# Peptides against a protein of PDB entry 6RO1, part 165

Target 1, 216 residues: chain A of PDB entry 6RO1
Amino acid sequence: LGKEIEEYIHKPKYCLPFLQPGRLVKVKNEGDDFGWGVVVNFSKKSNVKPNSGELDPLYVVEVLLRCSKESLKNSATEAAKPAKPDEKGEMQVVPVLVHLLSAISSVRLYIPKDLRPVDNRQSVLKSIQEVQKRFPDGIPLLDPIDDMGIQDQGLKKVIQKVEAFEHRMYSHPLHNDPNLETVYTLCEKKAQIAIDIKSAKRELKKARTVLQMDEL

## One batch from the design tools (peptide; made by RFdiffusion4, then SolubleMPNN)

Design b2_p26_6_s4 (from b2_p26_6, 11 letters changed)
Fold by OpenDDE base, seed 1:
Structure b2_p26_6_s4 (fold): chain B 216 residues (1-216), chain A 26 residues (1-26)
Amino acid sequence: as target 1 above (216 residues)
Amino acid sequence: MEKEKKEEERKKLIEETEEKLKKEEE
């Protein structure tokens, strides 16, 4: 259910109006969770689908993220990696595809105009940490209906199911409803299968790219 | 040849995974 909501919010038609500088966003790329970062800017890139020649616009958001120092030493061709939990890391501006945004906050931060100095970037990390301290239950999210104006009936049904599930979970004194574990396990399995499909599709795309390079 | 086999295996894995996902959505 939470992931089904994510599938709506990361769509450019819904999220682009909210990707202003200073917006808090959460970034996940496969197994890499960067956690909360701050939007710097976004851009639209024209992409041509290799098989159809159709214009498929790519949306790239530059996000200030806490990155591993090891990943920064590696060549500009390697994808940035998130800082380890015990690592201080370094805040870096990372180009992120918009569909990798897993959450969008209602919170906007002030960001320095010049993010070239390390100290200016690290000051933003302090600001994120201060917001996290103010919200111990988690950074507040944009409401997909009320804030983002998503009118999709599928999303409304998902939200209604979440609310009904939460209501049942809190109203049932038996936190041990075996149906809850079953539904949670099914939701986790569905979520895992969706990750596996996405991974397999990416691997297939890489394999095709390699095959095309070998045919050239 | 080996790369084509790997692509076919990956396609099959995608299809099987999509079918599993569809069954869990029903």
Scores: peptide ipSAE 0.024, ipTM 0.535, DockQ to the pose 0.012
Fold by OpenDDE base, seed 3:
Structure b2_p26_6_s4 (fold): chain B 216 residues (1-216), chain A 26 residues (1-26)
Amino acid sequence: as target 1 above (216 residues)
Amino acid sequence: MEKEKKEEERKKLIEETEEKLKKEEE
């Protein structure tokens, strides 16, 4: 359900007005979770698709992210990597495609004007950590409907399902069960297995339709 | 009416944001 909300909020159509300097954003690239970073700047790059002649605008946001020291050495040739859990890391300005934003916060920080000094970048990390300390239940998100103004009926149905799930979770007699975390982990695994089965069934159906077309 | 107005205001804000970003790259 959270992932279904991400599929709406990371679209330029919805998120661009909220990508001001100092906005807290969460960045995830495939297996690399950078966690919370801060928007520095935003740029629109027009890519001409060679085959269509159509300008497909790519939106790139520069985000201060906590990166591994190893990624800094290869930063000219390799994509930045998130700091390891036990690593201090270093705050770097990383160009991020807008569709890699997994969350957008209601919180906006003041950032130093000059981010070239390491100390200025690291001061932003301290500010993020202070916000995280003030919000033990997690950094507050922009509301997709009330703050971002998303009118999509698909999103409204997702939100209603999330709210109904949360309400059932908090009202469930097992809410005070010491095994609640184990039950949730099992429910998540079961849900993932159900998704994987549905995906595999779709692939089998596609393969069967291709075989039927080759037999005609 | 009010939903349509909010969507138009959002489209306008996106367009204004894109134009500002274009001017900063120029």
Scores: peptide ipSAE 0.009, ipTM 0.316, DockQ to the pose 0.463
Fold by OpenDDE base, seed 4:
Structure b2_p26_6_s4 (fold): chain B 216 residues (1-216), chain A 26 residues (1-26)
Amino acid sequence: as target 1 above (216 residues)
Amino acid sequence: MEKEKKEEERKKLIEETEEKLKKEEE
């Protein structure tokens, strides 16, 4: 359900108005979760679809992200990698395709005008960590209906299902269970496994489709 | 009142974004 909401909010027609400098955004690229970063700027790039010659504009957002120190050495040739959980990492400005935004916060930070100095970039990490301390239940999200004004009926149905699920979860007799944290952790793990299975099935289907095309 | 203010803020953000996109095409 959360992923179905992501499929709406990352569309340029909905999210571009909210990609101002200082906006907190969450970035995921395939298996790489960068976590929360800060929008620096965005640009529209003209792209021509190779098969149709049709103009398909690509939207690129520059996001200040916590990257691994190892990825910095190869940053000219290799994609930036997220910092490991146990490392401090370094904040880097990374060009990100808009469809890789997994979440958009209602929070905007003040950012330094010059992000070339390492200390200025690392000061933004301290600000993100301060926001995370103030919101122990998670950084607040933009509401896709009330804040972003998305009118899509498919999204409304997804939200209604999420709300109905949350209501059932909070009304469940296990809500008073002293083992609730353990049950929630197991449910989150189960949900993650279900996501990973769905991803693996999609990759398997793609691989099978490629093999079928090579046999034709 | 609060919903109307949010809608006005959204319209302003849309306009500011459209102006930025237009400047990037020039």
Scores: peptide ipSAE 0.018, ipTM 0.431, DockQ to the pose 0.846
Fold by OpenDDE base, seed 5:
Structure b2_p26_6_s4 (fold): chain B 216 residues (1-216), chain A 26 residues (1-26)
Amino acid sequence: as target 1 above (216 residues)
Amino acid sequence: MEKEKKEEERKKLIEETEEKLKKEEE
């Protein structure tokens, strides 16, 4: 259910107005969870669908993400990887396809005008960490209906189902059952894997399309 | 008043959705 909400939120038609510089966003790419990053900029790339010849605009958002230092050395050939939990990592501006945004926060940070210096990028990490400290229950999300103005009846039904499910979960005597949390975590993991596979397939398809565009 | 009404509407919507979910699980 939460993932069905993500499938609405990451659509360019809904999220683009909220991708202002400084917006907190969560980025997941396949199995790689970058966690919370900050929008720097976004661009529209013209893409031609290989099968239809239709112009399908690709939206790329530049997101300041905490990356592993190892991935930075190979950044010319390999995609940036998220920093390990125990790793400090380095904040880098990573071009991310908009559909890889798993969450969008209501919070918008001030970012330095020049992100070329490492210190300026790392200052943003400190700001993210400060926001995380202020919100122990998690960084506040944009409401898809109230904030994002999504009027899709499918989304409304999903939200209703989520709210009903949450209410049922909290009212259920087994809410305190650690097995229920495990089942939910497994269901969330399974559903995450499904999104990750779908994202990976989309990214592979887009990478093929970008390679085809670089070959043109 | 307006908060209470919204909360009642939300409760009603939850209840209706729970009934629908229960019917979809049967």
Scores: peptide ipSAE 0.000, ipTM 0.225, DockQ to the pose 0.019

Design b2_p26_7_s1 (from b2_p26_7, 13 letters changed)
Fold by OpenDDE base, seed 2:
Structure b2_p26_7_s1 (fold): chain B 216 residues (1-216), chain A 26 residues (1-26)
Amino acid sequence: as target 1 above (216 residues)
Amino acid sequence: MKKYTDKDFENVEEKVKLYKIYEELL
């Protein structure tokens, strides 16, 4: 459902009005989660669809992202990679296709006018981290309907399903159980043991089948 | 030690399924 919401919000017709300098955005490219970054600017590029020859405009947003230091050394040939969880990384301005924006925040930060100095880029990371500390439940998102003005009936139905699901989850009798984490850990262990038993039974069945083939 | 009943585990397994669905849905 959030992926279905993402498919609406990352459309240029909806998100471009909100891609002002300093806007917090989340960037994900396939398996690479960059997390939260800050919009620097955006540009429209002409693109030609390979199969129809139709002009389809590509939108590229320059986003200040926390990148791995390795990806910066080869910046002429390699795509930027996210910093590892244990890595400090470095803040870099990365050109991102607008459809790779997984979330857009209501929060806008002040950004330095000159992002060429490393210290100016790293100051923005400190500002992102300060916002994350102020919002322990997560950085606030733009509302697709109320903030972004999306009138799509498909999106409204998706949001209604999300809200109904969230209501069911929050109304669940264990939601406020102070031992919930302990019981989750026990259920995960029980589920893992059930997987391991099923795997061991499959291996035992394979081993028995091999032994029966050697007796024939 | 709080003794968890089989019903507590079923309720949590349902909730863990709901959270996994929620994490897949988010």
Scores: peptide ipSAE 0.024, ipTM 0.484, DockQ to the pose 0.052
Fold by OpenDDE base, seed 5:
Structure b2_p26_7_s1 (fold): chain B 216 residues (1-216), chain A 26 residues (1-26)
Amino acid sequence: as target 1 above (216 residues)
Amino acid sequence: MKKYTDKDFENVEEKVKLYKIYEELL
């Protein structure tokens, strides 16, 4: 159900009005979870779908993300990678396709006007960490109905299901079990592994298609 | 052989129900 909500909120029609500078957003690309970053700006690129000839506008958001130092050395040829959990990393402005936004926060941060200095970028990481300390149960999300104004009846039905499942969860005798967080973390990890397997299968299929084209 | 009590079975069934709620919420 959370993924079904994500599929609505990351649509350009709904999220673009909320991608102002300083907005907290969560970025995920397949197996790469960058966590929380800050919107710097966005741009519209004209793209033509190869199969329909239709103009499909691509929206690219520049997001200040915590990247691995290893990926920065190769940044001319390689995509940015998220910092490891134990790594300090470095904050970099990364161009991200809007559909890779997994969450949008109600929180907006002040960002420095000049993000060229490393210290200015790293100051934003400190601000994100201070927000995370203020919200131990997680950074608050924009409400897709009340904050984002989404009128889609499909989304309203998904939210009503979420509320009904949450009520069942909080009414469950084990909802205060000290192992509940472990069970939830294991569910998230299982869901992530399923995505990573699906990604790896897609990349294997692409690689096989390229090899078959090179053999022709 | 570990003897499971009726309470151990109830606790497992309740954990499985809770796990299914989490799988639907994700």
Scores: peptide ipSAE 0.068, ipTM 0.546, DockQ to the pose 0.043
Fold by OpenDDE base, seed 4:
Structure b2_p26_7_s1 (fold): chain B 216 residues (1-216), chain A 26 residues (1-26)
Amino acid sequence: as target 1 above (216 residues)
Amino acid sequence: MKKYTDKDFENVEEKVKLYKIYEELL
């Protein structure tokens, strides 16, 4: 159900009005969970569908993300990678396709006007960490109906199902089990691994398609 | 041999129900 909601909120027609500079967004690309980052800007790129010649606009959001220092050495040739949990990492502006936004927060941060200095980028990480400390139960999300104004009846049905499942969850005798967080985390990890496998298969297919195009 | 009791099975069934709720929420 959370993934079904995500499929609505990451649609450009719904999310673009909320992709203002300083907006907190969660970025996930396949197995790479960057966690919370900050929108710097967004751009519309003209894309031509290879089969129809139709203009299919790609939306790219530049997001300030915590990246591994190792991935930054290869940043000219390789995609940025998220910092390891034990790593400090470095904040970098990463171009992200809008459909890779897994969450959009109601929170906006003030960002430095110049993000070229490392210290200015790292100051934003401190601000994200301060927001995370203020919201121990998680950074607040935009409501897809009330905040984002999504009128889709499919989404409304998904939300009604979420509310019904949440009610069942909170009413469940084991909801206060001290292992609940461990179980939820394991379910999330399992769901993540399934996404990662699906994404790795897509990237393998793209890489094979590129190799086939370079052989033509 | 750890004797499983009916209560151990009930606890497993309730855990499985809760896990299904989490899988649906995800």
Scores: peptide ipSAE 0.039, ipTM 0.522, DockQ to the pose 0.031
Fold by OpenDDE base, seed 3:
Structure b2_p26_7_s1 (fold): chain B 216 residues (1-216), chain A 26 residues (1-26)
Amino acid sequence: as target 1 above (216 residues)
Amino acid sequence: MKKYTDKDFENVEEKVKLYKIYEELL
């Protein structure tokens, strides 16, 4: 259900009005979780001539993200990578496709006018960390209905399901079990094993189909 | 041979219910 909400929020028609300088956003690209960054600038990358009706304009947002120092050395040819948990990293302005925004915060930060100095970029990281300390339960999100004004009936049904499942979770007799985190980790592992079994069954079916074609 | 009690089965069933709620929230 959380992923279904993300699929609404990252749509340009909904999120673009909220991508102002200083907005906190969460960036995730495949396996690379950058965590919370700050919007610097928004640009429309329309390489599409107005007469080719085939491609929605790609929207790119420049986001200050905590990057690994190793990825910065190769930045001419390789995409920036997130800093490792134990790494300080360095704040860099990274061009991010709008569909890679996993979350948008209600919080806006002050950004220095000149982001060329490392100290100015690192000051923004300090400000993000201060916000995280003020919100121990997580950085506040924009409400997709109340703040973003999304009127989609599909989203409203997803939110109603989330609220109903959250209520069931908090009302569950084992919700306060000290092993609950171990329980969630075992769910994720079980879900991954189920995906892997489904993949292996597809590969086995393909291999059998190839063997049947070689016997003809 | 560890004899499983009815209480062990009830505890497993309630854990499986909580698991399904968590999987739907993800």
Scores: peptide ipSAE 0.075, ipTM 0.551, DockQ to the pose 0.031; fails the geometry check

Design b2_p26_7_s2 (from b2_p26_7, 10 letters changed)
Fold by OpenDDE base, seed 1:
Structure b2_p26_7_s2 (fold): chain B 216 residues (1-216), chain A 26 residues (1-26)
Amino acid sequence: as target 1 above (216 residues)
Amino acid sequence: MRKYTDKDFEDVEKKVKLFDIYDELL
């Protein structure tokens, strides 16, 4: 359901009018969640599909994102990585494919005209953090119907399903169960263990790849 | 229409995962 809404929102025909400088956007790339960043600009690139010869227009948005300092050292060859939760990170302008925008906020920030100085980029991080403090219950999203003007009947059906699911979820007897916090804590621990297992499997795969390279 | 936040989606995803886990435990 949420992902189905995202599939409408990240379509260039809907989101491009809202990709103005200073717009808050959330960026996710596979397992990498950059969280909230700020739109700097966007560009259209034409890509030729290798099998059809047709020009498929790719849209790239430059987004100011909080990146890991480690990722910046390797910036010549590696994709930017999100800063760790406990890491200060550094704000960098990252070219992002428009379909990697997981959310678009109604909030638009004033950004410095020159983002080349580190201090100007870090000032935007401070502004994002101030917005997050103003919205403790989460950053407001653009309404896909009211703000973005999406008339798609499929989207309307998805929204109705989300609203009906949400209503059922809040009406569920377990929602008021005092053990729900314990179940939540156990499920968060289980989810964290699953993330840790997936991380450990990735590290083991990297270590195996290094060992296989040392055996060659 | 309800104004959605980024946390509303995160909370729904968390709750869906909780329900899926609960339905697997039932």
Scores: peptide ipSAE 0.278, ipTM 0.749, DockQ to the pose 0.446
Fold by OpenDDE base, seed 3:
Parts: structure tokens; C-alpha cells; sequence
Structure b2_p26_7_s2 (fold): chain B 216 residues (1-216), chain A 26 residues (1-26)
């Protein structure tokens, strides 16, 4: 359900009008969660070679993101990595493909005109942290219907299913269970263990494939 | 419509996974 809404909002035809400088956006790239960043600039990547059968122009948004300082040293050859939860990190302008925007906020920040100085970039991180303090229950999203004007009937049906599910969830006897937080923590741990087992099985399969290649 | 936050969707996704586990245990 939430991912199905994301598949609508990250479409260029819907989100581009809202990618103004200072817009809060959440960025995820595979396993890398950058969290909340700020739109700096928007550009159309015109250099789709006419021979790649991708008919739609790729859109790139420059987003000010909290990056690991380790990834910045190798920035000539490697993609920027998100700062660790315990790391201060550094705010960097990162070119992001529009489909990597996992959320778009209704909040728009004032940003410095010159983001070349580190202090100006770090001031934007302080502004994001102030917004997070003002919204303890989470940063408000753009409404895909009321704010973004999306008329798609598939999206309307997904939203109705989310609302109906949320209502059923708040009415469920377990919602008021005093052990609910403990059960959530145990379910999160179980889910993480399942991911780790799947990762370890993939690594073991890769290691066996390498050993079989050295025996030939 | 209710205004949603990023946490609302994260909490809903967590609760869906919880209910799926409970429905498998019943």
C-alpha cells in the first residue's frame, strides 16, 4: 500500500511541479536510506542517447543529503553513502534520480543562495532537525490528491484501502495491547534475522561458486 | 482526507506485518 502510493508520487508528471528549491524530500537507494534532504535544483538529463529504447527522459534532482565523510573521499569513483545513525556526517549536494524519492513533504525550507561553504550546507541540516522537532509524529507529506492534484483512479483506490486498513488497525483488540511495543520489537528482530539469514545464504552460494571455479 | 506523515506509513507497514504474523499463528 505505501509503496504503491510511492509508485504514483515519484512519477515525473506528478512530482516535478513540487521539486522547487527548499522542498523536503526523502531519498532511498536500494539499501541506502539517506532520510530527509532538501531539493537544491532540478534538471532534465537531455542526454538519453537516441539508441536506448527508453522513451522517457531521465530526470535528476540535486538534493542536499547527509552523507558519510568516508564516502566523500572516494566521491570521484563511488556513489555517496548515507551517514551512519551515530555519525555527524556532512551535507552534500547529490544528484538523485526522481524515482529514488520515497517521499515528498508539504514543508519547504529557506536555503542559502550559496551552498559552496560547508557552514551554509550544515545550516540546512539544522533546519531539517528543527522541522523534525516540530513534527514528533513525523514530517507531513504532500497529499497526492489534494496537494499534487493526481486524478488517477488506481491511486484513489489505494488510498481508500490504506484508510480502511488504518481504521481496522486502530479498532483491532491488539492495538490497545500493553505488550504491543514488545511484540513489534520482537517482530522487527525476527524480520532482521530473516534478512541476515538470506544474506548469509547468498554469500555462502557466492563462496561455493568461487571454490568450484578454482577446482576447474 | 487525513494528512499523513512518513511515520504513519512506517507504522502501518509494521502493523500489517504484525497482523500477518498473528493470522499465521491463529
Amino acid sequence: as target 1 above (216 residues)
Amino acid sequence: MRKYTDKDFEDVEKKVKLFDIYDELL
Scores: peptide ipSAE 0.271, ipTM 0.739, DockQ to the pose 0.456
Fold by OpenDDE base, seed 2:
Structure b2_p26_7_s2 (fold): chain B 216 residues (1-216), chain A 26 residues (1-26)
Amino acid sequence: as target 1 above (216 residues)
Amino acid sequence: MRKYTDKDFEDVEKKVKLFDIYDELL
């Protein structure tokens, strides 16, 4: 359900009018969650699909994101990585494909005109943290209907399903269970173990592929 | 409409995972 809403919101047709400088956006690339960043600008790139001859326009948004310092040392060839939870990180302008925007906030920040100085970039992180303090219950999203003006009937049906699911979820006996936090912690641990197993399997596959290449 | 936050979706995702675990335990 939430992912189905995301599939509408991240469409260039709907989101581009809202990708103004200073707009808060959430960026997720596969397993890399950058969290909240700030739009700096966007650009249109032409992509030729090799099989269709059709030029599908790709849109790239430059987003100021909290990145790991390690990913910055190799910045010429490696994709930026999100800062670890315990890492301070560094704010960097990262080119992001528009379909990697997982959320768009109603909040828009003032950003420095020159983001080349580190202090100017880090000032934006302070502004994001101030917004997070002002919104303890989470950063407000753009309403896809009321704010974004999306008239798609498929989206309206998805929203109705989300509202019905939320109502069911809030009415569920477990919602008032005093052990709910314990069960959430167990779910988070189970999810983390599943990620770690998937990561370990990928590294094992890479290691085996390298060994097979050394035997050839 | 209710204004949604990013935490509303995170809480929903947590609760969906919870329901999936309960449906596996039942």
Scores: peptide ipSAE 0.250, ipTM 0.725, DockQ to the pose 0.482
Fold by OpenDDE base, seed 4:
Structure b2_p26_7_s2 (fold): chain B 216 residues (1-216), chain A 26 residues (1-26)
Amino acid sequence: as target 1 above (216 residues)
Amino acid sequence: MRKYTDKDFEDVEKKVKLFDIYDELL
């Protein structure tokens, strides 16, 4: 459901009008979650499809993201990596394909005109952290219907399913349970233990297979 | 329409996983 909404929002025809300088956006690339960054600019790159010769325009947004200091050493040849949770990191302007935008906020920040100085980039991180402090319950998103004007009936059906799911979720007897956070933490721990058991069983199976190969 | 946050989606994803676990326990 959330991913299905994302697939509509990240379409260039819908999101490009909202990718103004200073817009807060969330960036995720596969397993790498950069969290919240700030749009600097966007560009249209002409791409030629190798099989049809048709022009398929790629849209690249330059986003100021919190990157690991280790990734900066290799930044000429390697993709930027997100800063570890406990790491301060460094703000870098990263070219991002528009389909890697997992969220678009209604919030816009003022950004310095010159982002070449490290201090100017790090000032934007302070501004993001101030916004996160102002929104303890999460950063507000652009409404895909009311703000973005998306008229797609498929999206409306997805939103109706989300609203119906949320209604069931909020009507559930456990939603008002004062122990709900404890139940969530226990279920997350149980799910993690199940993953760890599955990984350990795979490692034991690999180790047993290696031992059986050494006996041959 | 309710204004959504990034945490609302994270909480929904967590709760979906919980409901899937509860539906497997029922």
Scores: peptide ipSAE 0.256, ipTM 0.717, DockQ to the pose 0.435

